# Ledger of designs, part 6: peptides against a protein of PDB entry 4N78

Target 1, 186 residues: chain A of PDB entry 4N78
Amino acid sequence: HFQVICRLLGYQGIAVVMEELLKVVKSLLQGTILQYVKTLMEVMPKICRLPRHEYGSPGILEFFHHQLKDIVEYAELKTVCFQNLREVGNAILFCLLIEQSLSLEEVCDLLHAAPFQNILPRVHVKEGERLDAKMKRLESKYAPLHLVPLIERLGTPQQIAIAREGDLLTKERLCCGLSMFEVILT
Target 2, 155 residues: chain B of PDB entry 4N78
Amino acid sequence: MAELQMLLEEEIPGGRRALFDSYTNLERVADYCENNYIQSADKQRALEETKAYTTQSLASVAYLINTLANNVLQMLDIQASQLRRMESSINHISQTVDIHKEKVARREIGILTTNKNTSRTHKIIAPANLERPVRYIRKPIDYTILDDIGHGVKW

## One batch from the design tools (peptide; made by RFdiffusion4, then SolubleMPNN; from b1_p30_1, 16 letters changed)

Design b1_p30_1_s3
Fold by OpenDDE base, seed 1:
Structure b1_p30_1_s3 (fold): chain B 186 residues (1-186), chain C 155 residues (1-155), chain A 30 residues (1-30)
Amino acid sequence: as target 1 above (186 residues)
Amino acid sequence: as target 2 above (155 residues)
Amino acid sequence: SAAAAAAAQEAQQAQVDEALAILSRLMKLS
């Protein structure tokens, strides 16, 4: 599903969606969640001492329940905070999954473009074969597919410019060194 | 441009007119040959003359049709070439626009990205001083110190 | 010879156009 979304939206659509998600997340974090956190901090017991081990596990549990009673009661009354946190979590997960799907698509695009861009795969040389001979055969096989040199030889200056820009854009992908998810976590 | 214009305005219309005139001339020749055959005492000569005129007329018409057809084909080829050039120009404009849009899109999404921290696996340089495993000299716990205190209940 | 030269030029242009079309496809611009 996320792969289909990435294909349909493209970079422009993904950018728009991510921007809107970031706005929503920021709004939730700086607004409602921050207010709840501040309120929870106010009701938090200032001094929570470890109860004596002599009370046993049930007594210790009851002690902590008593100390946290106001927090639990507040949290139960204010379920909206947890809903907002869930929304933030869902947004983060969505961003992660979109980025992963986009990265896979970009890698596939790079692999498909490689033969046309004079990017040769690493040749596994079997025992007894000369690496140089295989490389030469591979180069000869893919030489007609090198688009930019072909256009540079036969094309107009405008066509050459388009080809070079297109080639650059084909080589430069987000998966090569950029992460959207890291920005969201930040 | 000049060649296409010449074909459209002069050669093809001229060829069509010539073909029409040839049709009219063929009718005249046919009438002549018919009358000549009827009036001639030498029917064989008249027939041979008719054959000659018929052959010449057919050859002329065939030539005119062929010339006209070739001119029409040439016109169509020139027009097809012009359309291909226009298509190429439109495609180049479209590609330029698409590249620009893609650059804009990439800038927009790029703002939402940061460089992947290549976790430099800091080689945990194991501190060269492997603190010699302090040989835990298990000092035998001398339990003899406890021997004097225990008044064991004689069961 | 002029017609042959024109035809050769058209063939070259067609190859360039095809190459550009492939590049556009690789960029997913289409």
Scores: peptide ipSAE 0.370, ipTM 0.748, DockQ to the pose 0.449
Fold by OpenDDE base, seed 4:
Structure b1_p30_1_s3 (fold): chain B 186 residues (1-186), chain C 155 residues (1-155), chain A 30 residues (1-30)
Amino acid sequence: as target 1 above (186 residues)
Amino acid sequence: as target 2 above (155 residues)
Amino acid sequence: SAAAAAAAQEAQQAQVDEALAILSRLMKLS
């Protein structure tokens, strides 16, 4: 599903969706969630010491449940705050999944473009084959597919410019060193 | 352009008219041959004359059709060449526009991206100044991501 | 000779156009 979304939206559509999601997340965080966090901070026990390990895990859990009883019983926290947190979480997950799907698509695009861009795959040299000979054979095999040199030889200056620019854009992908998700987490 | 215009305005219409006139003339020739055969005392000579006229008429029509067909083919070839040139020009413009749109899109999405921190230290240093245009540092495309695909990772 | 030259030029242009079309496809522009 996310792959289809990435294909459908393209870079422009993804950018728009991500921007809107960021706005929504920001609105939720700075609005309702912040208000609840402030309220929770006011009612938070001033001194919450770690109980002695002697109480064991169940006792420690009961201790914290008792200390946070008023917070746990706060009905609006469960209904509104947690819902908003779910929305934020869903937005983050959505962004992550889009980025992952986009990265996969971009990698595939790079792989498909490679033969046309004079990018030779790393070839496993079988025992007894000379790396140089195999590389030369591959170069010879893919030489007719080198689009930019072909256009440079046969095309008009304008076509050459378009070809070079297109070649550059084909090579430059987000997966090559950019992350959207890191920006979203900040 | 002058050749195409001549074909469209003069040669092809002229050829069509000539062909039409040839049909009318063929009818007259046929009538003449029929009457000549009936009135002639030498039927053999009249028959040979009719054969000659028929052969000539057929040859003339064939010539007219061939000439017209060649002119039409030439016209179509010129038009096809013009269309190809126009298509090439349109494609060039379209590609230029598409590249521009793609650049705009990439700038927009680029604002939403940061460089992948290779540093081992997980410190999410939120750079305070969100405003700096992410300089597309042309890092050489590290195709190392493609290295894993060669090892038979079935997606 | 002129017709042959024109045909050769058209063939070259067609190859360039095809190459550009492939590039455009690789960029997913269309």
Scores: peptide ipSAE 0.368, ipTM 0.740, DockQ to the pose 0.501
Fold by OpenDDE base, seed 3:
Structure b1_p30_1_s3 (fold): chain B 186 residues (1-186), chain C 155 residues (1-155), chain A 30 residues (1-30)
Amino acid sequence: as target 1 above (186 residues)
Amino acid sequence: as target 2 above (155 residues)
Amino acid sequence: SAAAAAAAQEAQQAQVDEALAILSRLMKLS
């Protein structure tokens, strides 16, 4: 599903969607959530220490539940604050899943482009085959697919420029060294 | 361009007219040959003359058809070449525009990206002192401070 | 020879156009 979205939107569409999501998240965080957090911080027990691990997970949970009972029972917290947090969470998850899907698509694109860009896969040498001979054979096999050299030889200066620029854009992908999700968390 | 214009305006129309004229001439030649054969005392000579005229007329028509066909083919080839050149030009423009759009898109998304950081594993240190739970005294919390946030009801 | 040269040029241009088309597809531009 996210792969389809990535394909449909492309880089521009993804950028627009992410920007809008970031605006929404920022608005939620700086608005309602911030106000609730401030209020909650004011009413939070001054002394709430981690109970001993000897109480086990259920006992620890019960302890915190008892200390925070009045806060947890606050109706507006459940209806408004948790809803906003859910929206923020959904936005973050959406961005993560888009980035993952985009990265997969980009990797596939790089793999598909490789034969046309003189990027040869690592060849597994079987016993008895010379690595050099196999590489030479592979190079010879893919030589006709090298688009940029072909265009440089046969094309006009304008075509060569387009080819070089296209080649560069084909090689450059976000998955090579960039992450969007880290920016969102920031 | 001059060649295409010459083909379209002169050679092909001229060839079509010549072919039409040849048709009318063939009819006249046929009539002549028929009459000559009927009137001639030497039927063998008249037949040979008819054969000669028929061969000549067929050769002429064949030549005219071949010339016209070649001119039409040449015209089509020139037009096809022109269309291919136009297509190539349009494709180059389209590609240039698409590359530009892609660059813009990549810049836009690039603003939303940072370098991939290697995960730093930080060691979490456990707290040193086990504190005893203090008896919780429930104090009423006044939530009226939140009434101005969202759909809060002012009591 | 002129016709052959023209045909060769057209073939060359066709190869270049095809190569550019492949590049465009690889970039997902169209």
Scores: peptide ipSAE 0.360, ipTM 0.745, DockQ to the pose 0.510
Fold by OpenDDE base, seed 2:
Structure b1_p30_1_s3 (fold): chain B 186 residues (1-186), chain C 155 residues (1-155), chain A 30 residues (1-30)
Amino acid sequence: as target 1 above (186 residues)
Amino acid sequence: as target 2 above (155 residues)
Amino acid sequence: SAAAAAAAQEAQQAQVDEALAILSRLMKLS
């Protein structure tokens, strides 16, 4: 599903969606969630000591439940705050999944473009084959597919400019050095 | 442009008119040959004259058709070349616009990105002093010490 | 020779146009 979304939206559509999600997340964090956190900090017990270990795990849990009873019973916390946190979490997960899907698509695009851009795959040399001879054979095999040199030789100055810009855009991808998810976390 | 215009406005219409005129002339020649053959006492001479006129007329028509056909083919070739040039120009403009749009889109999404921190593997400087593994002597926890404190109900 | 030269130029232009079309496709440009 996320792969289809990435293909349909493209860079422009993904950028718009991500910007809007960031705005929503920011609004939720700085608005309702912040207010609830402030309120919770005011109501939190000032001193919460570890209960005696003799109470066992159930007794310790009951102790903390008693100390936090007012917080746990706060109806708006369950209904509004947790829902907002869920929305934030879903937005973050959505952004992560979109970025992962986009990265996969970009890697595939780079792999498909490589033969046309004089990018040769790392050849696994089998035992007994000379690396240099195999590389030369690959270079000769893919030489007719090198689009930019062909256009530079036969094209007009305008066509050469278009080809060079197109080649650059084909080589440059977000997956090569950029992360969207890190921006979402900051 | 001038050559195409000349073909469209002068050569092709002129060739069509010439072909039509030749058709009307052929009809007149045919009538003449028929009448000449009927009226002539020398049927062999009349037949030879008819053959000569027929051959000349067919050659003339063939020439006119060939000239017209070549002019039409030339016209089509010029038009095809013009269409190819127009297509190439449109494609170049379209590609330029698309590249520009893609650059804009990439800038927009790029604002939402940061450089991947290549975590330089900080050389974990192994602390030089290998703290000697303190032999964890498992002292057997003598649980008998707890026997005196616990009011354990002997079930 | 002039017609042959023109035909050769058209063939070269067609190759360039095809190459540009492939590049556009690789960029996923419409």
Scores: peptide ipSAE 0.369, ipTM 0.747, DockQ to the pose 0.446

